# Designs tried in a protein design run: peptides against a protein of PDB entry 2ODG. Part 29

Target 1, 89 residues: chain A of PDB entry 2ODG
Amino acid sequence: MTTSQKHRDFVAEPMGEKPVGSLAGIGEVLGKKLEERGFDKAYVVLGQFLVLKKDEDLFREWLKDTCGANAKQSRDCFGCLREWCDAFL

## One batch from the design tools (peptide; made by RFdiffusion4, then SolubleMPNN)

Design b2_p14_3_s3 (from b2_p14_3, 7 letters changed)
Fold by OpenDDE base, seed 3:
Structure b2_p14_3_s3 (fold): chain B 89 residues (1-89), chain A 14 residues (1-14)
Amino acid sequence: as target 1 above (89 residues)
Amino acid sequence: MAEEWKKLALEALK
């Protein structure tokens, strides 16, 4: 499975204050929905990812329920956070 | 919904 440039850009460096929209799979539509729910920074979504113990099914279901992410979007976002954590956590 | 998920996840860690 291939990754996007957006994914590669995200996993290549510390997350810092990157907006939620910098996560792979999170475009303008999903990003705004997440921001409205209090997830304005990528690290806030990372927090949820970690609280869910990095469980793919739980995280992807949460993302779908929270912002309406489809299967590809949730997969891309999960993979982005998983690989970031493997590199930096 | 986000708060519900957080509560459930934290409770599962106990």
Scores: peptide ipSAE 0.138, ipTM 0.696, DockQ to the pose 0.105
Fold by OpenDDE base, seed 4:
Structure b2_p14_3_s3 (fold): chain B 89 residues (1-89), chain A 14 residues (1-14)
Amino acid sequence: as target 1 above (89 residues)
Amino acid sequence: MAEEWKKLALEALK
């Protein structure tokens, strides 16, 4: 598996106030849906990731249920947060 | 479905 530049850009630095759309796997469509549900910042999604104890299956299921993410999108988003946490948490 | 997850998450934070 290889990562995207978007993934690499995200995991390279503290996420601060980055919008939810900065997460790998989250494009305009999913980003808007997440924002409508109150997940406007990447750190809010990080919060859910942590509440679910970094469990891949649970997080990816949540993301699918919340914004309709497909398998690749949820995989990319999970991997993005996992590697960010490995670097900064 | 999203609200159900939210509820679960909020309960877990208590």
Scores: peptide ipSAE 0.132, ipTM 0.698, DockQ to the pose 0.088
Fold by OpenDDE base, seed 2:
Structure b2_p14_3_s3 (fold): chain B 89 residues (1-89), chain A 14 residues (1-14)
Amino acid sequence: as target 1 above (89 residues)
Amino acid sequence: MAEEWKKLALEALK
């Protein structure tokens, strides 16, 4: 499996105050929807990821329910957070 | 049971 440059850029450094749209799989459309729901920063989505104990099915279904993410978008976002956590958490 | 927990979790996160 290959990853995007966006994924690699995100997992390479502390996320700090990066916007939610910096997450792999989260483009302009999904980012706006997440922001409208209060998820303006990547670390807020990280919070949900951790509350769900890093469970892929739960997280991806949550993301779909929250912003309408499709399978690829949710997979990319999950993988992005998983690998970031492996490096920095 | 897993599906039931999933439903509860998703509802709580809406």
Scores: peptide ipSAE 0.070, ipTM 0.678, DockQ to the pose 0.088
Fold by OpenDDE base, seed 1:
Structure b2_p14_3_s3 (fold): chain B 89 residues (1-89), chain A 14 residues (1-14)
Amino acid sequence: as target 1 above (89 residues)
Amino acid sequence: MAEEWKKLALEALK
């Protein structure tokens, strides 16, 4: 499958202080829910991704439990962080 | 939430 422009924009540069909503798969609905749970920046979600040792199943399950992400949303978000880490970590 | 999931993740990785 091809990636979205949102994905490409995110993985192209250091994430800095980008909001959580800049992550692929995270729209306004999921972003708001994540912010309410304390995940206001993309790097906070990155932190959780790393705490879960980049495990896809664990991360996608966490995202589902935390904000109600569906399979596509969690896949897109996981792929976004995975490829960002491949480039910058 | 992060700490709770950290504990869960550590258990799952055993």
Scores: peptide ipSAE 0.139, ipTM 0.704, DockQ to the pose 0.100

Design b2_p14_3_s4 (from b2_p14_3, 7 letters changed)
Fold by OpenDDE base, seed 2:
Structure b2_p14_3_s4 (fold): chain B 89 residues (1-89), chain A 14 residues (1-14)
Amino acid sequence: as target 1 above (89 residues)
Amino acid sequence: MAEEWKKKALEALA
């Protein structure tokens, strides 16, 4: 399947201090909800992704439960983190 | 719905 430019931009470089909203699938609505729950930086979500041992089902379920992400949003976010990890971890 | 092990994993994240 095709990826978004947002995805490509994220996976192309170190994460650094990028805000949570820089993750593919995380727009302003979801980003705001995540920030309200303490996930202000992309690396905080990365942390949860890693705690779940990169499990897609667990991560996507967590994201849905945490911010109400739909199937596409959670898929995009998961794919974004997976490919970033493949490149930088 | 989530499997039981998934429920437990998610609970641990709360």
Scores: peptide ipSAE 0.086, ipTM 0.710, DockQ to the pose 0.060
Fold by OpenDDE base, seed 1:
Structure b2_p14_3_s4 (fold): chain B 89 residues (1-89), chain A 14 residues (1-14)
Amino acid sequence: as target 1 above (89 residues)
Amino acid sequence: MAEEWKKKALEALA
């Protein structure tokens, strides 16, 4: 499937201190909700992704439950982290 | 069954 420029920008480099909103699929609305739950940096969401052993269903369900992400948003976010990990982890 | 498993996994890991 096609990816967004936001996805490509994220997976192209180490994430460092990038805010959670830098993740593909995470816009301002979801980003604020994630920040309120303590997931303020992309690397914190990466941590959850890894704790869930990179399982797509678990991660996407978690994201939905945590910030109300819809199917596309959770797919985009998962794909973003998966491809980032493939490159840098 | 699978959905129940997944939910429990989320509760344990998240």
Scores: peptide ipSAE 0.088, ipTM 0.704, DockQ to the pose 0.056
Fold by OpenDDE base, seed 3:
Formats: structure tokens, sequence, C-alpha cells
Structure b2_p14_3_s4 (fold): chain B 89 residues (1-89), chain A 14 residues (1-14)
């Protein structure tokens, strides 16, 4: 599987205060929906990812239920967080 | 389904 430049940019450095929209798979539409639900920063979504014990099925289903992410969007977002954690956690 | 992942998520937190 190939990754996007957005993915590579995210996983290459500490996420700090990056907005939720910086996550791969999360565009303007999904980002706004996540923000409305209290997930305004990428690290808040990271928190949910960790609470779900990095389980792909749980996380992707949660993302779908929370903001309407499709299969590709949820896959990209999961992969982004997984690889970031592999590098920095 | 959403109901199944919710149960699993709660189990993971218990």
Amino acid sequence: as target 1 above (89 residues)
Amino acid sequence: MAEEWKKKALEALA
C-alpha cells in the first residue's frame, strides 16, 4: 500500500498542537465534524486511538460513527496514527 | 456493527 504526502508529513515529526485536519484521511468536511464533537486537535483523536488499544476495527468503526468517514478515510487515518506511534511512542 | 464495537471497547476499559 502507498501513502500520501500528508501521511508522510504527519508521521515524520511530533504532532504537537496540530489540528485534527492534519491527520491523513481527515479532510475539511470530516475535520469540522470531529471538531464539533470535541476532537479539535490530532492528539485528541490519538487519545481515542489509544483508549481503543490501537485496535483497527474499533477505531475505524468509531471514526465512521463519529464523523461519517468512509473505508479509505478511516484506513488512512488509522495508518497515520499507527505509524506515528511506532515512531514516537 | 456499532453495538458490537461498543461492547468490545467497554471490555477493554474494564
Scores: peptide ipSAE 0.125, ipTM 0.698, DockQ to the pose 0.057
Fold by OpenDDE base, seed 4:
Structure b2_p14_3_s4 (fold): chain B 89 residues (1-89), chain A 14 residues (1-14)
Amino acid sequence: as target 1 above (89 residues)
Amino acid sequence: MAEEWKKKALEALA
């Protein structure tokens, strides 16, 4: 499976203060919903990802429950965070 | 009613 340029841009460097919308799979619609729920920065979503112990099913279900992400969006977001963690944690 | 994944998530936090 291939990745997007957005994914590659995200996993290439420390995320710092990047907005939640910088995560692969998180567009403007999902980003706004996440921000409304307090997940305004990518690192806040990373926090939830880690709290769920990087479990793909739990994270993707959480993302769906939290912002209505579909299967592709949650897959892209999970993969983005997984690969970022593999590179930087 | 909480989904099963929520229960698992809570268990993981215990």
Scores: peptide ipSAE 0.132, ipTM 0.696, DockQ to the pose 0.054

Design b2_p14_4_s1 (from b2_p14_4, 4 letters changed)
Fold by OpenDDE base, seed 4:
Structure b2_p14_4_s1 (fold): chain B 89 residues (1-89), chain A 14 residues (1-14)
Amino acid sequence: as target 1 above (89 residues)
Amino acid sequence: MSPEEMIEAAKKAL
């Protein structure tokens, strides 16, 4: 499967203070919902990803339940964090 | 969001 430019931009460098909306699969709508729940930075979502021990099913279900992400959005977000961790963690 | 709140939320998912 192919990845988006947004994915490639995210996994290419340390995430620093990037907003939650910089994650692949997280657009304006999902980003606002995540921010309202306290997930304002990408590294906060990374924290949840790591607490769930990088489990795909658990993370994607959490994302769906938290902000209403669909299957593609949750897949893109999971893949983005997985590949970032492979490069930098 | 605090780390403690994140942990509690994660426990519900696990």
Scores: peptide ipSAE 0.144, ipTM 0.729, DockQ to the pose 0.169
Fold by OpenDDE base, seed 5:
Structure b2_p14_4_s1 (fold): chain B 89 residues (1-89), chain A 14 residues (1-14)
Amino acid sequence: as target 1 above (89 residues)
Amino acid sequence: MSPEEMIEAAKKAL
């Protein structure tokens, strides 16, 4: 599978205070919806990813239910967090 | 968002 530059930029460094919209698959629309639910920073979504024990199906389902992410958006976001964790966690 | 709220959100996905 190929990755976007947005994905590569995110997984290349500690995420720090990056906004939720920095996650691959999360654009302006999904980002705003996530922020409205309290997920304003990428690290908050990381927290949910970890609470779900990095389970792809659970996380992608959660993301869909929380902000309306489609299959590609949820896949991109999951992959982004998975690879970030592989590098830094 | 609090850890408790995150956990509750996670439970809904289980």
Scores: peptide ipSAE 0.142, ipTM 0.729, DockQ to the pose 0.171
Fold by OpenDDE base, seed 3:
Structure b2_p14_4_s1 (fold): chain B 89 residues (1-89), chain A 14 residues (1-14)
Amino acid sequence: as target 1 above (89 residues)
Amino acid sequence: MSPEEMIEAAKKAL
């Protein structure tokens, strides 16, 4: 399926200190909710992604429960982290 | 978040 420019920009380079809102599928609303839960940087969400052993269902369920992400938002975020890991991990 | 806090949170999904 097609990806956004936001996705492509994220997966193209090391994520460094990028904010959580730089993740595909994470806009202002979801980003603020994640920040309130302590997930302020993209690498913190990456940490959760890895702790869940890159499991799509577990990660997407967690994201839904944590910030209210819908199916598209959770898919976009998962895909963003998966492809970043494929390139840089 | 600390690693311990992240693990505890993750366990809720496992």
Scores: peptide ipSAE 0.136, ipTM 0.723, DockQ to the pose 0.175
Fold by OpenDDE base, seed 1:
Structure b2_p14_4_s1 (fold): chain B 89 residues (1-89), chain A 14 residues (1-14)
Amino acid sequence: as target 1 above (89 residues)
Amino acid sequence: MSPEEMIEAAKKAL
């Protein structure tokens, strides 16, 4: 599958203090919902991704339940974090 | 959400 420029920008460098909205698949609507749940930084979502042991189904289900992400949004977000981890973890 | 809350939620999912 092809990736977005947003995905490529995220996986290209250390995550640092990037906001949650910098994750692929996470727009303004989903980002605000995540922030309201305490996930204000991308690294907090990374934390959940790692706590779930990088399991795709569990993470995508969590994302759907937490902010209402659809299948494409959760796929894009999962792929973004997976590839970032492959590069930097 | 605290890390402790995240862990407890994850335990239920795993």
Scores: peptide ipSAE 0.147, ipTM 0.734, DockQ to the pose 0.132

Design b2_p14_4_s2 (from b2_p14_4 with H1M E12K N14L)
Fold by OpenDDE base, seed 1:
Structure b2_p14_4_s2 (fold): chain B 89 residues (1-89), chain A 14 residues (1-14)
Amino acid sequence: as target 1 above (89 residues)
Amino acid sequence: MTPEEMIEAAKKAL
């Protein structure tokens, strides 16, 4: 599958203090819902990704349950974090 | 959100 420019921009550099909305698959709607749940920074979602031991099914299910992400959105977000970790973790 | 709260949320997903 091809990636978006948003994905490429995210995985290209340390995420630092980037907002949650900078994650691929997370638009304004999902971003606001995540922020309301305390996931305001991308690194907080990264924390959840790592606590779930990078398990795709568990993470994507969590994202769906937390902010209503659909299958494509959760796939894009998972792939974004996986590739970032492969490069920087 | 505190780390403890995030861990508790993660436990519910496992």
Scores: peptide ipSAE 0.207, ipTM 0.762, DockQ to the pose 0.174
Fold by OpenDDE base, seed 3:
Formats: structure tokens, sequence, C-alpha cells
Structure b2_p14_4_s2 (fold): chain B 89 residues (1-89), chain A 14 residues (1-14)
């Protein structure tokens, strides 16, 4: 499996105040929906990822239910956060 | 749920 440049850019450095839309798999449509639900920063979604104990199925289901992410979008977002955590947690 | 709702749920678990 290959990753996007967006994924590589995200996992390469501390996320700081990056917007939710900087996460791989989260485009303009999903980003706006997440922001409307209070998830404006990538670190807020990271928080949910960690509360769910990094469980892939739980996180991807949550993302689908929260913003309507499809299978690829939820996979990309999960992978992005997983690899970021492997590098920086 | 929203972050605010998640925080409230977490508080109840304490």
Amino acid sequence: as target 1 above (89 residues)
Amino acid sequence: MTPEEMIEAAKKAL
C-alpha cells in the first residue's frame, strides 16, 4: 500500500495547531462536517483516537458516524494518526 | 458526539 504526500507531510513533524483538514483522508467536505461538530484541530481528532485506545474498527466507525467518511477516507485518517503516534508519542 | 459531550461523559466516569 502507498501513502499520499498529505499523509507524509502530516506524519513528518509535530502536529501543533494544524487544522483537522490536514489529516490524510479528510478533505474539504469531511473537514467542514468535523468542524461543525467541534473537531476543528487535528489534535482534537487525535484525542478521540487515543480515547478509543487506537482501535482501528472503533475509530473508523466513529469517523464514519461523525462525518460520513467512506472506507478509504477512514483508513487514510486512521493510518495518518497511527503513524504520527508511532513517531511522536 | 461533540468534544463537549465527550468531556461530560468522561467526567461521569470519574
Scores: peptide ipSAE 0.199, ipTM 0.735, DockQ to the pose 0.100
Fold by OpenDDE base, seed 5:
Structure b2_p14_4_s2 (fold): chain B 89 residues (1-89), chain A 14 residues (1-14)
Amino acid sequence: as target 1 above (89 residues)
Amino acid sequence: MTPEEMIEAAKKAL
């Protein structure tokens, strides 16, 4: 699968204080819903990703249940965090 | 907590 520029921009550097909306697959709508649930920064979603032991099915299901992400959005977000971790964790 | 319990708790939290 190919990746978006948004994905490449995210995985290229330490995420620092980047907002949750900087994650691939997370647009304005999903970002606002995540922020309302306490996931305001990308690193908070990273935390959940890690607590779920990087499990794709668990994470994507969680994301769907938390903000209504569809299959592509959850796949893009998972891939973004997976590749970021491969580079920096 | 076991890892399995932590995962289930995380899925339900926030």
Scores: peptide ipSAE 0.127, ipTM 0.724, DockQ to the pose 0.210
Fold by OpenDDE base, seed 2:
Structure b2_p14_4_s2 (fold): chain B 89 residues (1-89), chain A 14 residues (1-14)
Amino acid sequence: as target 1 above (89 residues)
Amino acid sequence: MTPEEMIEAAKKAL
């Protein structure tokens, strides 16, 4: 499957202070919900991703439970963080 | 620590 330009833009460079909404799969709606839960920066979600040992099922379930992400959104977000970590961790 | 406990710990730290 192909990735989005949003995904490619995110994995291409250090994430720094990028907002949570810069993550692939995280649009305005999900981004706002994540921010309300304290996940305002992409690196905070990265932290949760790492705490969960990069486990896809656990992360995607967490994302669904936290902001209501559907299967595609959680897949895109997971893939975005996975590939970013492969490049920069 | 269970995944749920780790999540809660992370939330608490925010």
Scores: peptide ipSAE 0.137, ipTM 0.707, DockQ to the pose 0.105

Design b2_p14_4_s3 (from b2_p14_4, 5 letters changed)
Fold by OpenDDE base, seed 2:
Structure b2_p14_4_s3 (fold): chain B 89 residues (1-89), chain A 14 residues (1-14)
Amino acid sequence: as target 1 above (89 residues)
Amino acid sequence: MSPEEMIEAALKAL
């Protein structure tokens, strides 16, 4: 599968203060739910990703449980953070 | 608690 432009835009540069909705797989619905749980910035979700040791299954399960992400959304979000970390961390 | 639960708890305290 090919990546989205949203994914490419995110992994291309430091994430800085980008909102959580900038993450691939995270639209307005999921973004709002994440924000309500305190995950308002992409870097906060990155923090969770890192605390979970970059484990795909754990992260995707967390995302599903936290905001109701489906399999594609969680896969896209995980891939986005993984590739960002590969480039910048 | 799990790491995910710890992070969530920490966030709620902010």
Scores: peptide ipSAE 0.092, ipTM 0.680, DockQ to the pose 0.109
Fold by OpenDDE base, seed 4:
Structure b2_p14_4_s3 (fold): chain B 89 residues (1-89), chain A 14 residues (1-14)
Amino acid sequence: as target 1 above (89 residues)
Amino acid sequence: MSPEEMIEAALKAL
């Protein structure tokens, strides 16, 4: 699969205090909805990803239910976190 | 309670 520059920028370095909107697949619309639910930092979404044991179906469904992400947005976000974890976890 | 529900509940408590 082809990745975006946003994905490559995210997986290339420690995420630190990056906002949730820095995740691939998460734009301003989804980011605002996530922030309203308490997921303001990328590392909070990472936490959810890890609690769900990196399960793709569970995570993508959670993201859809939480902020209305479509299939591509949830795929991009999942892939972003998966590859970040492969590099840094 | 599912993991997603647990995390969501924790966030609401902050």
Scores: peptide ipSAE 0.098, ipTM 0.687, DockQ to the pose 0.109
Fold by OpenDDE base, seed 1:
Formats: sequence, C-alpha cells, structure tokens
Structure b2_p14_4_s3 (fold): chain B 89 residues (1-89), chain A 14 residues (1-14)
Amino acid sequence: as target 1 above (89 residues)
Amino acid sequence: MSPEEMIEAALKAL
C-alpha cells in the first residue's frame, strides 16, 4: 500500500504537541470527535495505541468506537503511529 | 468519558 504525504509528514519527525488531526486518517470530522472525547493531541492517541500494546485489531476497533473511523481511516491512523514508533520509540 | 476513563476501560479489555 502507498502512503499519503500526511503520513510521511507525521512519521518524519518527533510528534511533540501536534494536534490529533495531524494523524493520517484523521480529518476534521474525526478529529473533532476525538477532541470532544479528550483526545486532543496526537500523543494522547499514541498513548492509547501503546496501552493496547500496539495491537492493530484492538486499536482500530477502539478508534472506530471512539470517533466512527471507517476501515481505511483506522488503517491509515494505525500505520501512521506504528511507523512513528518504529522510528522514534 | 475522560481519557483516563477510556484508558481504564481499554486496559480492562486486555
């Protein structure tokens, strides 16, 4: 599968204080829903990714349940965090 | 739910 420029921009550098909407697969609609649930920064979603032990099925299910992400959105978001962790964690 | 509550729920599901 190919990646987006948004994905490449995210995995290229430490995420710092980047907003949740900077994650691949997370647009304005999903980002707003995540923010309303307290997941306002990308690193908060990273935290959830890590407490779920980087499990793809668990994370993607959580994302779907939390903000209504579809299969592609959750795949893109998972891949974004996985590759960021491979580079920086 | 707060982030803490959601994390707790996720941990219990493991």
Scores: peptide ipSAE 0.068, ipTM 0.670, DockQ to the pose 0.119
Fold by OpenDDE base, seed 5:
Structure b2_p14_4_s3 (fold): chain B 89 residues (1-89), chain A 14 residues (1-14)
Amino acid sequence: as target 1 above (89 residues)
Amino acid sequence: MSPEEMIEAALKAL
């Protein structure tokens, strides 16, 4: 499996106040849709990830249902949060 | 409500 620079940049440091669009797999289109639902910061999506107990299937399905993420986008986003948590949680 | 639904409902209330 390969990762993007966007993924590596996100996982390398505390996420702080980074916008939702900083998450791997979340571009401007998905980011806007997430923001419209109240998920404006990456840490809010992290919260959802944790509430779902880091379950990949549940999280990826949620992301698809919430913003229309495709399989690659949801995979990238999940992997981004998983690896961030492994480093910092 | 599922955890998913609860989080979204809470966010909509803000």
Scores: peptide ipSAE 0.087, ipTM 0.669, DockQ to the pose 0.110

Design b2_p14_4_s4 (from b2_p14_4, 4 letters changed)
Fold by OpenDDE base, seed 3:
Structure b2_p14_4_s4 (fold): chain B 89 residues (1-89), chain A 14 residues (1-14)
Amino acid sequence: as target 1 above (89 residues)
Amino acid sequence: MTPEEMIKAALEAL
């Protein structure tokens, strides 16, 4: 499936201090909800992704339960983190 | 409780 420019921009370079909203699939609405739960930086969500052992179903379920992400949003976010990890971990 | 729920709760408790 095709990826967004937002996805490509994220996976192309080290994550650093990028905000949670820089993740593909995470817009203003989901970003605000994640920030309210303490997930203000992309690397905090990366931490959850890794704690869940990169399991797609577990991560996407968590994202849905945590911020109300729909199927596309959770897929985009998972794919973004997966490809970043493939490049930099 | 699923592992996902346990981990979620732990993170939210920080």
Scores: peptide ipSAE 0.052, ipTM 0.646, DockQ to the pose 0.084
Fold by OpenDDE base, seed 1:
Structure b2_p14_4_s4 (fold): chain B 89 residues (1-89), chain A 14 residues (1-14)
Amino acid sequence: as target 1 above (89 residues)
Amino acid sequence: MTPEEMIKAALEAL
């Protein structure tokens, strides 16, 4: 499937201190919910992605449960982190 | 609880 410019911008460089809202699939609504749960930086969500051993179903379920992400949002976020890791991890 | 549930709960408590 095609990716967004937001996805391409994220996977193009080290994520550093990028906010959680810079992740593909994470808009202002989901970003605020994640921040309220302690996931304020993209690297904190990356941490959860890695703790879950990059498992797509586990991560997408977690994202749904944590911030209410729908199927497309969780797919976009998972794909964003997977491709970032393929490039930089 | 399952390991998955434990991990989720632990991280939510940070």
Scores: peptide ipSAE 0.157, ipTM 0.775, DockQ to the pose 0.105
Fold by OpenDDE base, seed 4:
Structure b2_p14_4_s4 (fold): chain B 89 residues (1-89), chain A 14 residues (1-14)
Amino acid sequence: as target 1 above (89 residues)
Amino acid sequence: MTPEEMIKAALEAL
């Protein structure tokens, strides 16, 4: 499967203070819902990803339950964080 | 529910 330019832009550099909406699979709608739950920065979602020990099923289920992400959105977001960690962690 | 509370709940589910 192919990745988006948004994914490639995210995994190419340290995430710093990037907003949650910079994550692949997270658009305006999901981003606003995540921000309302206190997940305003990409690194806060990274924290949840790491707490869940990088488990795909647990993370994707959490994302669905938290902001209503569909299968593609949760897959894209998981893959984005996985590949970022492979490069920088 | 705060991120801290969500993280604690996630840890309990492991």
Scores: peptide ipSAE 0.222, ipTM 0.814, DockQ to the pose 0.141
Fold by OpenDDE base, seed 2:
Structure b2_p14_4_s4 (fold): chain B 89 residues (1-89), chain A 14 residues (1-14)
Amino acid sequence: as target 1 above (89 residues)
Amino acid sequence: MTPEEMIKAALEAL
């Protein structure tokens, strides 16, 4: 499997104030749902990712439960945050 | 749930 350009763009630089929709796997639909729940910035989702100790199953389940992400979307989002953390955390 | 509430719940689940 190859990563998306969206993934590569996200992991290439500090995330700063990037919106939640900049995360790989998070499109307009999921992004809006996350924003409605208070997860407006990518770093807020990062916070949850870190609180969950970077656990893939826990994070992906949380994302599914929170915004209805499917398996691919949650995988892409998890991978995006994992690789960002590997580079910058 | 707000981020704060979600995070709290996540911590309690650990």
Scores: peptide ipSAE 0.234, ipTM 0.774, DockQ to the pose 0.144

Design b2_p14_5_s1 (from b2_p14_5, 5 letters changed)
Fold by OpenDDE base, seed 1:
Structure b2_p14_5_s1 (fold): chain B 89 residues (1-89), chain A 14 residues (1-14)
Amino acid sequence: as target 1 above (89 residues)
Amino acid sequence: SVEEMRALGKAAVS
């Protein structure tokens, strides 16, 4: 499948202090909801991704339950973190 | 377990 420029920008460099909204699939609405739940930085969501052992179904379900992400949003976010980890972890 | 992993995530940010 094709990726967005947002995805490519995220996976191209170290994550650093990037906000949660920099993750592919996470727009303004989902970003605010994640921030309200304590996920203010992309690396906090990365932490959850790793705690769930990089499992796609578990992560996407968690994201849906946590911020109401739809199928495309959760897929984009998962793919973004997976590819970032493949490059930098 | 799956439940434990989700709990770890929740606890980490709370």
Scores: peptide ipSAE 0.078, ipTM 0.721, DockQ to the pose 0.125
Fold by OpenDDE base, seed 5:
Structure b2_p14_5_s1 (fold): chain B 89 residues (1-89), chain A 14 residues (1-14)
Amino acid sequence: as target 1 above (89 residues)
Amino acid sequence: SVEEMRALGKAAVS
């Protein structure tokens, strides 16, 4: 599928200290909820992605349970992290 | 296992 500019911007460079809201699929609403749960930086969500062994179903389920992400949001976020890892990990 | 991984996810950060 096609990707958003937000996705492309994220996967193009090391994520450093980027906020959680910089992840594709994570807007203001979801970002705020993630921050409230301790996931304030994109790299914290990356950590969760990795601890779940990059499993799509587990990660998307986790994201839904953690911040209420819908199917598209979780798919976009997963794809963003997957492609970032392919480039930099 | 998958169940253990799911539980690990629920216990993350906080």
Scores: peptide ipSAE 0.321, ipTM 0.844, DockQ to the pose 0.072
Fold by OpenDDE base, seed 3:
Structure b2_p14_5_s1 (fold): chain B 89 residues (1-89), chain A 14 residues (1-14)
Amino acid sequence: as target 1 above (89 residues)
Amino acid sequence: SVEEMRALGKAAVS
């Protein structure tokens, strides 16, 4: 499937201190909700992704429950982290 | 288990 430029920019380099909003699928609305729940940096969401053993269904369910992400948003976010991990983890 | 991981996920960061 086609990816966004935001996705490509994220997976192209180490994520460092990038804010949670840098993740594909995470806009200002979802980003704010994630930040309110303590997920302020992309690496914190990465941590959750890894704790859930990179399981797509569990991660996407968690994201939906945590910030109200819809199917596309959770898919984009999952794909972003999966591809980043494939390149750098 | 899946249920345990789900529970741990809900408890993350706080």
Scores: peptide ipSAE 0.323, ipTM 0.845, DockQ to the pose 0.074
Fold by OpenDDE base, seed 4:
Structure b2_p14_5_s1 (fold): chain B 89 residues (1-89), chain A 14 residues (1-14)
Amino acid sequence: as target 1 above (89 residues)
Amino acid sequence: SVEEMRALGKAAVS
């Protein structure tokens, strides 16, 4: 599988205060919906990812239910957080 | 359990 430049930029450095929209798979539309639900920073979504014990099915289901992410968007977002954690956690 | 984790995921932020 291939990754986007957005993915590579995210996994390459500490997350800090990056907005939720910096996550791969999260564009303007999904980002706004996540922000409305209280997920304004990427680290808040990371928290959800960790609460779900890094389970792909549970996380992708949650993302779909929370902001309407499609299969590709949820896959990209999951992969982004998984690889960030592999590098830094 | 998986069901318990799913329930946790549905909890609101804040």
Scores: peptide ipSAE 0.320, ipTM 0.839, DockQ to the pose 0.073

